# Ledger of designs, part 37: peptides against a protein of PDB entry 3T6J

Target 1, 375 residues: chain A of PDB entry 3T6J
Amino acid sequence: PIVESYIGFIESYRDPFGSRGEFEGFVAVVNKAMSAKFERLVASAEQLLKELPWPPTFEKDKFLTPDFTSLDVLTFAGSGIPAGINIPNYDDLRQTEGFKNVSLGNVLAVAYATQREKLTFLEEDDKDLYILWKGPSFDVQVGLHELLGHGSGKLFVQDEKGAFNFDQETVINPETGEQIQSWYRSGETWDSKFSTIASSYEECRAESVGLYLCLHPQVLEIFGFEGADAEDVIYVNWLNMVRAGLLALEFYTPEAFNWRQAHMQARFVILRVLLEAGEGLVTITPTTGSDGRPDARVRLDRSKIRSVGKPALERFLRRLQVLKSTGDVAGGRALYEGYATVTDAPPECFLTLRDTVLLRKESRKLIVQPNTRLE
Target 2, 372 residues: chain A of PDB entry 3T6J as posed
Amino acid sequence: PIVESYIGFIESYRDPFGSRGEFEGFVAVVNKAMSAKFERLVASAEQLLKELPWPPTFEKDKFLTPDFTSLDVLTFAGSGIPAGINIPNYDDLRQTEGFKNVSLGNVLAVAYREKLTFLEEDDKDLYILWKGPSFDVQVGLHALLGHGSGKLFVQDEKGAFNFDQETVINPETGEQIQSWYRSGETWDSKFSTIASSYEECRAESVGLYLCLHPQVLEIFGFEGADAEDVIYVNWLNMVRAGLLALEFYTPEAFNWRQAHMQARFVILRVLLEAGEGLVTITPTTGSDGRPDARVRLDRSKIRSVGKPALERFLRRLQVLKSTGDVAGGRALYEGYATVTDAPPECFLTLRDTVLLRKESRKLIVQPNTRLE

## One batch from the design tools (peptide; aimed at target 1 I85 H145 R267)

Design b2_p16_5_s1 (made by RFdiffusion4, then SolubleMPNN; from b2_p16_5, 8 letters changed)
Fold by OpenDDE base, seed 4:
Structure b2_p16_5_s1 (fold): chain B 375 residues (1-375), chain A 16 residues (1-16)
Amino acid sequence: as target 1 above (375 residues)
Amino acid sequence: MFGATAEPLPVVFAAP
C-alpha cells in the first residue's frame, strides 16, 4: 500500500489568535479507488476555479496542480479528526509553491453512519433521502472544500522591496468599483491579520465554495451523479449544511460570546446567509417531539436553491474573497462577525433554538482507529 | 485547513 503521513504544528483552530498550530500527525493508507474521483476533480480544477464568483485577478496567477488523495487513516494524533485536509495552511505558500489535499475516507464513512431514528431536525420526508445521499454529497463537499475552497483565491501582497503581486492600476475591487486600497505587507499573513476570525472565516469560505460549485453539472459528473441523482446530491448537500448550521449552536457559548469550533461557526454563518436570502429558501420551525419536549425542523426548498440560494451565496462568497485578498480586516470582521452573532431575536430565536439543540444532542461519536493487514 | 465532519469527533484508541 501507499503510505501517507504528516506531522507538525499544522492547524491553528485551538489558538485564540488563529496563529499557533497544534502539534498533530497522521499515518494513513491511500485508497486508490476513491482517489480516482479526486484526481478527476483536480483535472478540472483550473476550469472550475473560473466558476468562482470573483474576478481572475483575485485568483491565483498560476494554477499549481495539487495532489489530492483519499486516505484511510490508521492513526491520527490531534485534538480531532477532520474529514479532509488542505496543506500547507500558509496562503502565500499555496499560491507560490502549491498544496496537497486529502480526504480522510474512513473518517467520512464513520460520519455517514446515521440511524434514521437518531436523525434530528429533519422532516420525515427528507430523512430517507438524507441517509441515502449524505455520504455521496459529503464526498463532493469535502473535495470541493479542500481543493477549490482552501485551494482558491489570491492574497494581494507588497513584498519587502515594495513590489506588488498585482497591478495596482488595473485591478478593480468588484465590491467597490475602485482600485485596490489594501493588501498584505511583508511579514503579514492571513492568520496574523485576521487573527480571531481567520480560521472560521476561511472554513466558511471553503464550505461556501463547496455549496456553490456543487451546483455545477461538471462537478456532479466527476463524482458520477447525473439526472435525478445529481439533483438529490445537491439538495442533500445544501440540506446538510443548513442542518449543520442549526447543530452548530451546540458549539456556541453564550456566556463567553464565543464559538468553540471553527467549522461549526462557519456553518452557522452560512445558515444565516441563507436565512437572510428569505423567500422561503430555509425555514426553521420549532416543534414538539414525541416525548412532549422541544424539537425543531429545518426545511430547505429545493426549488429555490438555484434561484435564491445561489445568488445569496455568490454575493457572500465574493465578499469573503475580496476582503481576504485585500487584507481588509475591518470589513472582513464586520461581515463575518455580523453573521456569526447569536441572539434570541425573532423570528429565529437562536438562543432558544440552542436549548433545543442541546436537548436533542446525541452522545458524541467515538472514532476507534483500526489496524490493517495484508492478506 | 481541516474539512470537518458535521461533528468533531474525539479520537479514541482501543486499549491493548
Scores: peptide ipSAE 0.023, ipTM 0.603, DockQ to the pose 0.497
OpenDDE base, seeds 1, 2, 3, 5: peptide ipSAE 0.021, 0.024, 0.026, 0.021; ipTM 0.587, 0.590, 0.615, 0.595; seeds 1, 2, 3 fail the geometry check

Design b2_p16_5_s2 (made by RFdiffusion4, then SolubleMPNN; from b2_p16_5, 10 letters changed)
Fold by OpenDDE base, seed 4:
Order: sequence, then C-alpha cells, then structure tokens
Structure b2_p16_5_s2 (fold): chain B 375 residues (1-375), chain A 16 residues (1-16)
Amino acid sequence: as target 1 above (375 residues)
Amino acid sequence: MLGLTAEPLPVVRAPE
C-alpha cells in the first residue's frame, strides 16, 4: 500500500491567539477507491471555484492543482482526530505554492455509524434518512470543506517593496462598491491579524463553502449521486450542519464567554445565520423526552434550502471572504463574534438549550485506531 | 486546517 505521513507544528486550534501550531502527526494508508472521487473533485475544482460567491479578483490568481487523497489512518497523534486536512495553513503559501488535501476515510467511517436510538435532536421522520445519508453527505462536505473551502480565496497583500498583488484601481469590494481600502502588509498573516477568531472563522468559511457548493449538481455527480439520492444527500448535509450547530453548545463555556472548539463554534455560527434567514428554514423546538426530561428537535425545511438557505449563506460567505481578503479585522470580528455570541434571549434561548444539549450528551468516546497487516 | 467529526465511535474501521 501507499503510505503517507506528516508531522510537525501544524494546527493552531489550541493556541488562544491562533498562531502557534500544535505538534501532531499521522501515519496512514492511501485508499485508492475513495481517492478517485476526490480526484474527480480536484479535476472540477477550477470550475467550481467560479461558483463561489465572490468576484474572481478575490480568488487566487492562478489555480494550482492540489493533491487530494483519501487516507485510512493507522495512527494519529494529536489533540483530536480530524475528518479531513488541508495543508499548509498559510494562505500565502496556498495561493503561491499550492496545497494538499486529505480525507481521513476510516475516521469518517466511524462517524457514519450512528445508532438510531442514540440519535438526538432530530425528528423521528428524519432519523432513518439521516442514518442512511450521513456518511455520504459527510464525504461530500469534507471534500468541499478542504479543497474548495480552505483551498479558496485570496489575501490582498502589499509586499516589502510596496507592490500589490491586486490592481488597486480596478478591484472593487463587492460589499461596499468601493476600491479596496485594506490589505495585509509584509509579515502580516491571517492568523496574526485575526488572532482569536482566525481558526474558527476559517472553519466557518470552509463549512459554509461545503454547504453552498453541495447544492451544485456537478458536485453531487462527482460523488455519484443523482435524482432523489442527490436531494437527500443535500438535505442530510444541511440537516447535519444545523444539528451540529445545536450540539456545538456543549463546547461553549458561559462563565468564560468562550468556545473550546473552533469547528463547533463555526457550526453554531452557521446555525445562527440560517436561523436569521427565517421563513421557517430552521426551527429548534424544546421538547420533553420519553424520560420526562428536557429534549429538543431541530427541523430543517427541505423546500427552503435553495430559496432561503442558499441566499443567506451566499451573503454571509461573501462577507467572510471579503473581510478575510482585505484584512478587515474590525469588520470580520464584528461579523463573526456577532453570530458566535451565545445568550439566553428568546426565541432560541441558547443557554437553556445548552443545558438540554448537556443533559443529552453521551460519554466521551475514544477513537481506537487499528493495526494493519500485509498478506 | 482540519475537519472534526461530531460523533466519533471508539473504534475506526481497519484500513483496506
């Protein structure tokens, strides 16, 4: 088998300032069959990048074809086991040198296995569909998240010589209609500027790209979904995200007003965006469980994903990218922290919902990775 | 950047 590995100070999620990488590493075997799907996604990436809700001037000037491989992990050393990885994490390197993507296939497979009786916060009518399509939809989401999420967008930079990597006279900010007024100076990075929100913000952008692009028929075709199956994959992907946004409350610490997980914070932000869209797209209803204790149900109106959800996500995602590209920390922080705020304000009463989430929380699971053998 | 799974199980499948 083809063996891949990486090791080093890579992910900055555990740094409060988002700057210092955690030392991590993995050893994995290439899953050739699953990699073929991601290769098709890579082949379509340049075209799919054009579907993202920002002008080409906010995208990388040159598409650099990345590697994308599905990996079955033998060992992973780190604070958490990811479903996918995009490296390097430096946006400047991504746009000038390229990047690599991996999907941790056997980790995803673990996520696919859900016991119906333990599946919280879904309507009964959605549970079977969710169980059926959670895996496939998550493959789509991870592929899009890594390749077209983390792999997309441009940072506007002024180099040490004062030269810009964009035309100051012609590039227009799509949110303001004005010329670009801010950028990254020499030595400034995404993480250095956006600091405490950088990791979660970027994850939110990547997750949003996944949701947004999974609506595109070409994406579903690449993964082998057509007709009703394609629509079910879309629905379950979106449903999974809104459910994850509720589950995310576990990772919020009210006393410290902080989040302990960047991805979960990101998913909560997306939930808030979709709730704000209104029109009955997403509904969270407090209920009583069979045990007589608090419970909740998340409902996503399938019929409103494209009509209500997509436009809301489009606007939000564009704003995320524009603020990122221009290095507008003030605007970016205002936007992101606004959606990341957890209060007990009606109608959602998120702090009360958090208590319900915690009540329904299962014991922490440890992932045990297998050995392998050659025959 | 990495994507985390929401509901990991104790044991992952063996590599193929």
Scores: peptide ipSAE 0.023, ipTM 0.602, DockQ to the pose 0.256
OpenDDE base, seeds 1, 2, 3, 5: peptide ipSAE 0.033, 0.031, 0.033, 0.035; ipTM 0.610, 0.621, 0.626, 0.613; seeds 1, 2, 3, 5 fail the geometry check

Design b2_p16_5_s3 (made by RFdiffusion4, then SolubleMPNN; from b2_p16_5, 8 letters changed)
Fold by OpenDDE base, seed 5:
Structure b2_p16_5_s3 (fold): chain B 375 residues (1-375), chain A 16 residues (1-16)
Amino acid sequence: as target 1 above (375 residues)
Amino acid sequence: MFGATAEPLPVVRAPP
């Protein structure tokens, strides 16, 4: 078998300031069959990057072809096992040296094992479809998230010699219509500037890229989906995201006004963006369960994903990228924290919904890591 | 960065 491993101070999710890496490591085996799908995605990456909703001047100057493999994890040491990984975590290195992507296939497979009776917050009519396509849609989302999410976008930098990696005279900020007014100075990084919001903000950007690009027929074709199946994969991917945004409330601590998980905060932000889009795209309805206790239902109007959802996500995603590229911490914080704020204001009453989410919380699944043996 | 699209799950190693 082909064995992959990494070890070191890699992820900073446990650092409130997003700067200090946690020591972690894994040993995994390459899943060749699934890796072949990701290789096709890599082959299309340069073209797909052009579909992202920012000017080419806000994208990397040169496309550096990364590796992308699906891995079956044998052992993982760390605070949690991800679904996918993009490394290194330093944007400057990603721009100049490139990056690697992995999908943790067997971790995803465990996450896909959902019993219909335990599936919360979905309409009954969506449950069977959700169960059927959750796995495949996750494969698409993870691939896009890692490769084209984390792997996309340019940071505007002034180096130690005073030189810029962009043309100050010709590059225009698409949000303001003006020349670029801010950038990263020598020694400044994404994490150092955006600090407390850096990790969650970047995850939100990557998740948004996944949702946005999964609408592209070429992406679906790469993963082997056509016709009605392709549309169902899209629907379930978006439905999963809005559901995850509701579930995310579990990870909010009202007393401390903070989030305990970066990806969940990101998913809540996306939910808020899609709710703000209005027009009946997303609806969260408080209900009463069969046990007489509070429940809720999330509804996504399939017919409005492209007409309402895509434009809303496009604008939001472009704003995320522009603020990231320009190092506009004030603007970025205002935008992101605005959507990440949890209140009990109508119509959603998110703090009340949080109580419902906690009430309906499933028992935490345990992942048992396998052993290998010689036969 | 960890692109955890899945719900975070606790990890337990298999007993030797």
Scores: peptide ipSAE 0.023, ipTM 0.618, DockQ to the pose 0.586
OpenDDE base, seeds 1, 2, 3, 4: peptide ipSAE 0.024, 0.022, 0.027, 0.024; ipTM 0.611, 0.599, 0.632, 0.609; seeds 1, 3, 4 fail the geometry check

Design b2_p16_5_s4 (made by RFdiffusion4, then SolubleMPNN; from b2_p16_5, 9 letters changed)
Fold by OpenDDE base, seed 1:
Structure b2_p16_5_s4 (fold): chain B 375 residues (1-375), chain A 16 residues (1-16)
Amino acid sequence: as target 1 above (375 residues)
Amino acid sequence: MLGLSSEPLPVVFAPE
């Protein structure tokens, strides 16, 4: 078997300032069969990057072909096990040296074991479809998230010599119609500028890329989905995201007005964006469970994903990227914190929904190392 | 950066 590993200070999610990495490590075995899908995605990456909703001037000047491997994790040491990884985390290195992507395939496979009776917040009619396609849709999402989410976009930089990595005279901000008015100075990084929102904002961008690009037929074809199956994968991927946005409320602390998990905050933000789109795209309905206690249902109108959801996500995702590229911390914070705000305002009453989420929370499961045998 | 699953999921394999 091909063994992959890494170890070091990698992810900064536990740093309140988003700067200091947690020491983590894994040992994994390459799943060659599953890696083949991601290799096809890599082969299409340069083309798919052009489908993202920002001008080429906001994309990397040169595409650097990364590796993408599906891994079966033997052991993972850290605060949490991810579904996928994109490394290094340094944007400058990603732009100049390249990056590597991995999908933790056996972590994703655990999602297949969801019991129907324990599946919360979905309509009964969606549960079987959700169970069937949750895994496959998540494979698509992880691939897009890592490769084309984290792997996309350019930072506008002025170096120590005063030179710009963009043409100040010709590059136009698509949101304002004006020339670029802000950028990263020498020594400034994404994390240093955006600080407390940097990790969650970037995860939100990456998740949004996944949702946006999963609508592209070529992506679904790469993963082996066509026709009705492709549409079901799309639907379940979007449904999973809006459900995750509701589940995310577990990770909000009202008393401190803070989020405890960057990805879950990101998913809540996406939920808010899709709710704001209106037109019946997403509906969250408080209900009463069979036990007589509070419950809720999330409904996603499949027919409105492309007509309502995609345009809303497109606009939002473009704004995320433009603000990131230009180092506009004030604009970025205003946008992101606006969507990340949790109140009890009608119609959603998110703080009340949070109580429902907590009430319906499943017991924590332990991740256990697998038994591996070499023949 | 990492893509985290939406739910805390255990990784459990049955012995071969």
Scores: peptide ipSAE 0.028, ipTM 0.639, DockQ to the pose 0.304
OpenDDE base, seeds 2, 3, 4, 5: peptide ipSAE 0.027, 0.026, 0.026, 0.028; ipTM 0.642, 0.642, 0.665, 0.634; seeds 3, 4, 5 fail the geometry check

Design b2_p16_6 (made by RFdiffusion4)
Pose (drawn by RFdiffusion4):
Structure b2_p16_6 (pose): chain A 372 residues (1-112, 116-375), chain P 16 residues (1-16)
Amino acid sequence: as target 2 above (372 residues)
Amino acid sequence: STSAGSAVEFVSDVFH
């Protein structure tokens, strides 16, 4: 459609429980030139789902070209203006017929070297160069194969299923599936507090995982002297964001104040656990003399160490999502999401530095439409 | 015709 639109109580992020949605609405025009560069990603999107760490039976039944667009926003009502979105928020529809992927083009044009804190003098160069371009990649993947992948196991009214039980097996355990989403049950209704952050984490993780693929970069025009940087800046940005996320964590209440930031911190911790000197957090000192930190990500070890930590992670997340296993999901997540002062990082002590170097986000003014 | 509207906080995140 020339004009794209949507509205309702949709994103559930701000409900302390995680079920009730916050009202919003938007009207934006579809840009053509930048969209083809996405519809491409949609065309070849089918294959990639099978590259995911879980078998095809643990994935949605068919596939689709649900849609991927680039929208110049006219009116976005509500608290915030996201860079991209995958909706409607009803999973059942996501599997049965489809969903949509939205990359807002003109919001970007808004959001773009001393404020590059927690990086090195190198790095921030590659950051300034490849952040913008790589942003499209990460978004595309986050939206398309982030939430586009995965399958829910639901018990329909009668004792039957939405799938064939005897032929489905859990790779982690080896047994046959003993858990699932029953009638009326949904992602938020079960995982609740964690559902948003958990799902987002999965999406971002698939983002990096498939951001390692030559094809996607060929779609975004990255290869050779190119294919490197973008991937690096992407991962580096992910680990840095994992550091900045401490600001949005409330230690007193042992509570996270956001899904995205928390998820990013989790991915950071998983990478740190992979060890092998791939990632480091150094309690340095800024030129101003105050405290500081430098995030060190060895790029040569990206495929040899980091990727395994990813696909094992995604495999577990997805496995616990399909069977709807809350116990394992939490135990696997809230454990990763835990914030403590234990070395050789001391996140409780780092958080202060993160707050000192903290940033306050900008404001986006919006135009109106007068009736003549 | 157009005019200036209200301001909204920037969000760089992708939603679903």

Design b2_p16_6_s1 (made by RFdiffusion4, then SolubleMPNN; from b2_p16_6, 10 letters changed)
Fold by OpenDDE base, seed 4:
Structure b2_p16_6_s1 (fold): chain B 375 residues (1-375), chain A 16 residues (1-16)
Amino acid sequence: as target 1 above (375 residues)
Amino acid sequence: STEVGKAVPLDTEVRF
């Protein structure tokens, strides 16, 4: 088998300031069959990047073809095992030197194994569809999240010599209609500037890219879905995200007003964006479970994904990118923390919903190191 | 003999 590994101070999710890497390492085996699907996605990446909701001036100047591999993890040393990886984590290196994408396929399979009777917060009519398409939809989401999420966008930079990597006279901020007024100076990075929100903000951007681009027929075709199957994959992918936004409340600590997981915070933000869109797109309804205790149901109106959801996500995603590109920390923080705030205000009453989420929490899962052999 | 590997707790949803 083809073996891959990496080791070092890689991810900064455990650093409150998003700067200090945690020591991490893994050994994995290449899944050739799944890797072939991601290679097809890579082959379409340059064209798909043009479908993202920002001007080409906010995208990388030169497309650098990345590698994308699906891996089955044998051993992982770290505080958490990811479903996907995009490295390096420095945006400047990503846009000048390129990047590599990895999907940890066997981790995905373990993390999302759920029995139907234990599947929380979905309507009964959605459960079978959800179970059927959860895996495939997540493959799509991870692929887009890594390759076209983390792998997209440009940072505007002024180097140590005072030169800009963009034309100050002609590049226009699509949100303001004005010339670019802020950028990254020499020595400034995404993490150093955006600090406490950097990790979650970037995950939110990447997740949003996944939801946005999964609506594109070419994406579904690459993964082998057409017709009704493609539409079901789209629906379940979006449904997964809004459900995840509710589940995310487990990882919020009200007493400290903080989040303990960057990806879950990101998913909550996306839920808030889609709820704000209104028009019956997303509904969270408190209910009473069969045990007589609090429960909840998340509903996503399939017919409104393109008409209501896509435009809302487009606007939000563009704002995320523009604020990131321009290094506008004040604007970015205001936007992101606004959506990340958890209150008990009606109609959602998120703090009350959090109690329900905690009540319905699944037991802690264990990942056991697999064994492999040549036969 | 075949042995089971070490168990690692999953306390969060999977990272991307």
Scores: peptide ipSAE 0.025, ipTM 0.608, DockQ to the pose 0.446
OpenDDE base, seeds 1, 2, 3, 5: peptide ipSAE 0.029, 0.023, 0.025, 0.027; ipTM 0.635, 0.589, 0.586, 0.605; seeds 1, 2, 3, 5 fail the geometry check

Design b2_p16_6_s2 (made by RFdiffusion4, then SolubleMPNN; from b2_p16_6, 10 letters changed)
Fold by OpenDDE base, seed 3:
Structure b2_p16_6_s2 (fold): chain B 375 residues (1-375), chain A 16 residues (1-16)
Amino acid sequence: as target 1 above (375 residues)
Amino acid sequence: SVEVGKAVPLDTDVRF
């Protein structure tokens, strides 16, 4: 088998300031069959990047073909096992030198395993569809998240010699209509500037890219879905995201006003964006379970994904990228922390919903690290 | 063959 591994101070999720890497390592085996789908996605990446909702001036100047491989993890040392990885974790290197993507296939397989009777917060009519398409939708989301999420966008930089990597006279900020007024100076990075929100903000951008681009027919075709199946995959992907936004409340600590998991915070932010869009796109309804205790249901109107959801996500995603590109920490923090704030304000009453989420908390899923032998 | 090793709890349902 083809073996891949890495080791070192890689991910900064455990650093409150988003800068110091946690020591992490893995050994994995290449899954050739699943890698083929991601290779097709890579082949379309340059074209799909043009579909993202920001001007070409905010995208990488040159497309650098990355690697994308599906891996089955044999061993993983770290605080948590990801479903996907995009490295290196330096935006400047990503845009100038390239990057590598991996999907941890057996991690996803564990995530796919859900018993119908234990599936929380969905309407009964959605449960079977959700179970059927959760796996395929995850494959789509992970691919887009890593390749076109983390792998997209440009940072505006002034180097040590005073040279800019963009034309100051012609590049216009699409949100303000003005010339670019801020950028990254020498020695400044995404993590150093955005600090406490950097990791979660970037995950939110990547997740939003996934939701946005999964609406593109070419993406679904790459993964082998057409017609009604493609629409179901889209629906379940969006449904999973809004459900995840509710589940995310488990990882919020009200007493400290902080989040304990960057990805879950990101998913809550997306839920808030889609709720703000209104028009019946997303509805969270408190209910009473069969046990007489609090429960809840998340409903997503599939007929409004394109008409209501997509435009809302487009505007939000563009704002995320523009603020990231320009190094506008004040604007970025205001935007992101605004959506990441958890209160008990009506109509959502998120702190009350958090109690429901905790009450309905599922058992933690486990990955048992195997020893594999060839005979 | 695959032998059972150390069980690692996932921190989240899905982490990308």
Scores: peptide ipSAE 0.034, ipTM 0.616, DockQ to the pose 0.467
OpenDDE base, seeds 1, 2, 4, 5: peptide ipSAE 0.031, 0.029, 0.027, 0.033; ipTM 0.645, 0.611, 0.623, 0.644; seeds 1, 2, 5 fail the geometry check

Design b2_p16_6_s3 (made by RFdiffusion4, then SolubleMPNN; from b2_p16_6, 11 letters changed)
Fold by OpenDDE base, seed 3:
Structure b2_p16_6_s3 (fold): chain B 375 residues (1-375), chain A 16 residues (1-16)
Amino acid sequence: as target 1 above (375 residues)
Amino acid sequence: ATEPGRAVPLDTEVRF
């Protein structure tokens, strides 16, 4: 078998300032059969990057073909096992040297095991569809999130010699209509500038790319979905995201006004964006469970994903990228913290919903890492 | 210093 591994101080999720890496390591084997879809996605990556909602001047100057491999994890040492990984984490290296993506296939397979009776916060009519398509939709989301989410966008930089990696006279900020007024100076990085919001902000950008690009027919075709199946995969992917935004409230600590998980914060932000779009796209309805205790239902109108959801996400995603590219920390923080704020204001009453989420909390899954055998 | 983590967690498996 082809063995892959990494080890070191890699992910900075546990650092409140997003700077210090946690020691992590894994050993995995390549799953050739599962890698084929991701190889097709890589083959289309250069074209799909052009579908992102920002000018080419805010995208990387040169496409660098990355690796994308599905891995079956044998051992993983760290605070949590991811579904996918994009490395290196340095944006400058991604732009100049390239990057590698991995999908942890056997981890995903475990995540797909869902019992209908335990599935919370969905309408009964959506449960069977959700169970059927959660796995396939998540494969699509992970692929897009890693390859075209984390693998996209350009940072505007002035190097130590005073040279810019963009034309100051011709590049226009699409949000302001003005020339670029801010950039990363020598020694400044994404993490050093955006600090406490950097990790979650970037995850939000990557998740948003996944939702946005999964609407593209070519993406679904790459993963082998067409017609009604493709539409169901899209629906379940978006439904999973809005549900995840509700579930995310578990990881908010009201007393500290703090989020304990970057991806969950990101998913809550996306939920807020889609709720703000209005027009009946997303609805969260408090209910009473069969046990007489509080419950809730999330509904997504599939007929409004393209007409209402896509434009809202497009505008938001463009703003995320523009603020990231220009190193506009003040604007980025204002935008992101605005959507990440959790209050009990009507109509959503998110703090009340959080109590419901905690009440309906499922037991944490334990992943046991067994031995492998040659057959 | 490193850039933010890029790994996608499972719904229930979150990085802290």
Scores: peptide ipSAE 0.064, ipTM 0.714, DockQ to the pose 0.075
OpenDDE base, seeds 1, 2, 4, 5: peptide ipSAE 0.058, 0.032, 0.039, 0.082; ipTM 0.706, 0.649, 0.687, 0.732; seeds 2, 4, 5 fail the geometry check

Design b2_p16_6_s4 (made by RFdiffusion4, then SolubleMPNN; from b2_p16_6, 12 letters changed)
Fold by OpenDDE base, seed 2:
Structure b2_p16_6_s4 (fold): chain B 375 residues (1-375), chain A 16 residues (1-16)
Amino acid sequence: as target 1 above (375 residues)
Amino acid sequence: SVEPGRSVPLDLSVRF
């Protein structure tokens, strides 16, 4: 088998400032069948990048073809096992040197393995569909998240010599209609500027890209879905995201007004965006479980994903990218922290919902390190 | 060592 590995101080999610990496390493084998799908996605990446809701001037000047491989993990050392990886974390290197993507296929398989009777916060009518398509939808989401999420966008930079990597006279900020007024100076990075929100903000952008682009027929075709199956994959992907936004409340600490997990914070933000869109797109209803204790149900109106959800996400995603590209920390923080705020304000009453989430919390899943054998 | 990368954690299984 083809073996891949990496080791070092890589991910900074445990650093409050998003700068210091945690020691991590893995050894994995290539899953050829799933890798073929991601290779097709890579082949379409340049075209799909153009579908993202920002001007070409906010996208990379040159497309650099990345590697993308599906891996089955044999051993993993770290505080948590990811479902996907995009390296390097440095945006400047991504846009000038390229990047690599991996999907940890067997980790995903564990993630989407859910018993129907233990599946929380979904309507009964959605459970079977969710169970059926969660895996495939995860593959789509992770692929888009890594390749076209983390792999997209441009940082506006002024180098040490004062030269800009964009035309100051012609590039227009699509949100303001004005010329670009802020950028990254020499030595400034995404993490250094956005600091405490950098990781979660970027994950939110990447997740949003996944939701947005999964609506594109070409994406579903690449993954082998057509017709009703494609629509079901889309629905389940979006449903999973809004459900995840509710589940995210587990990772919020009210006493400290702090989020403990960057991706979950990101998913909560997306939930807030989609709730703000209104029009019955997303509904969270407190209920009473069969045990007589509090429960909840998340409903996503399938018919409103394209008409209501997509435009809302488009606007939000564009704002995320523009603020990132221009290094507008004040604007970015205001936007992101606004959606990341958890209160008990009606109608959602998120702090109350958090109690329900904690009450219905599933036992932590454990991944047992697998063995490999020759047959 | 490898340069830092972005990772998607396993849902509800990874706690930071």
Scores: peptide ipSAE 0.043, ipTM 0.683, DockQ to the pose 0.079
OpenDDE base, seeds 1, 3, 4, 5: peptide ipSAE 0.037, 0.038, 0.027, 0.034; ipTM 0.690, 0.678, 0.672, 0.684; seeds 1, 3, 4, 5 fail the geometry check

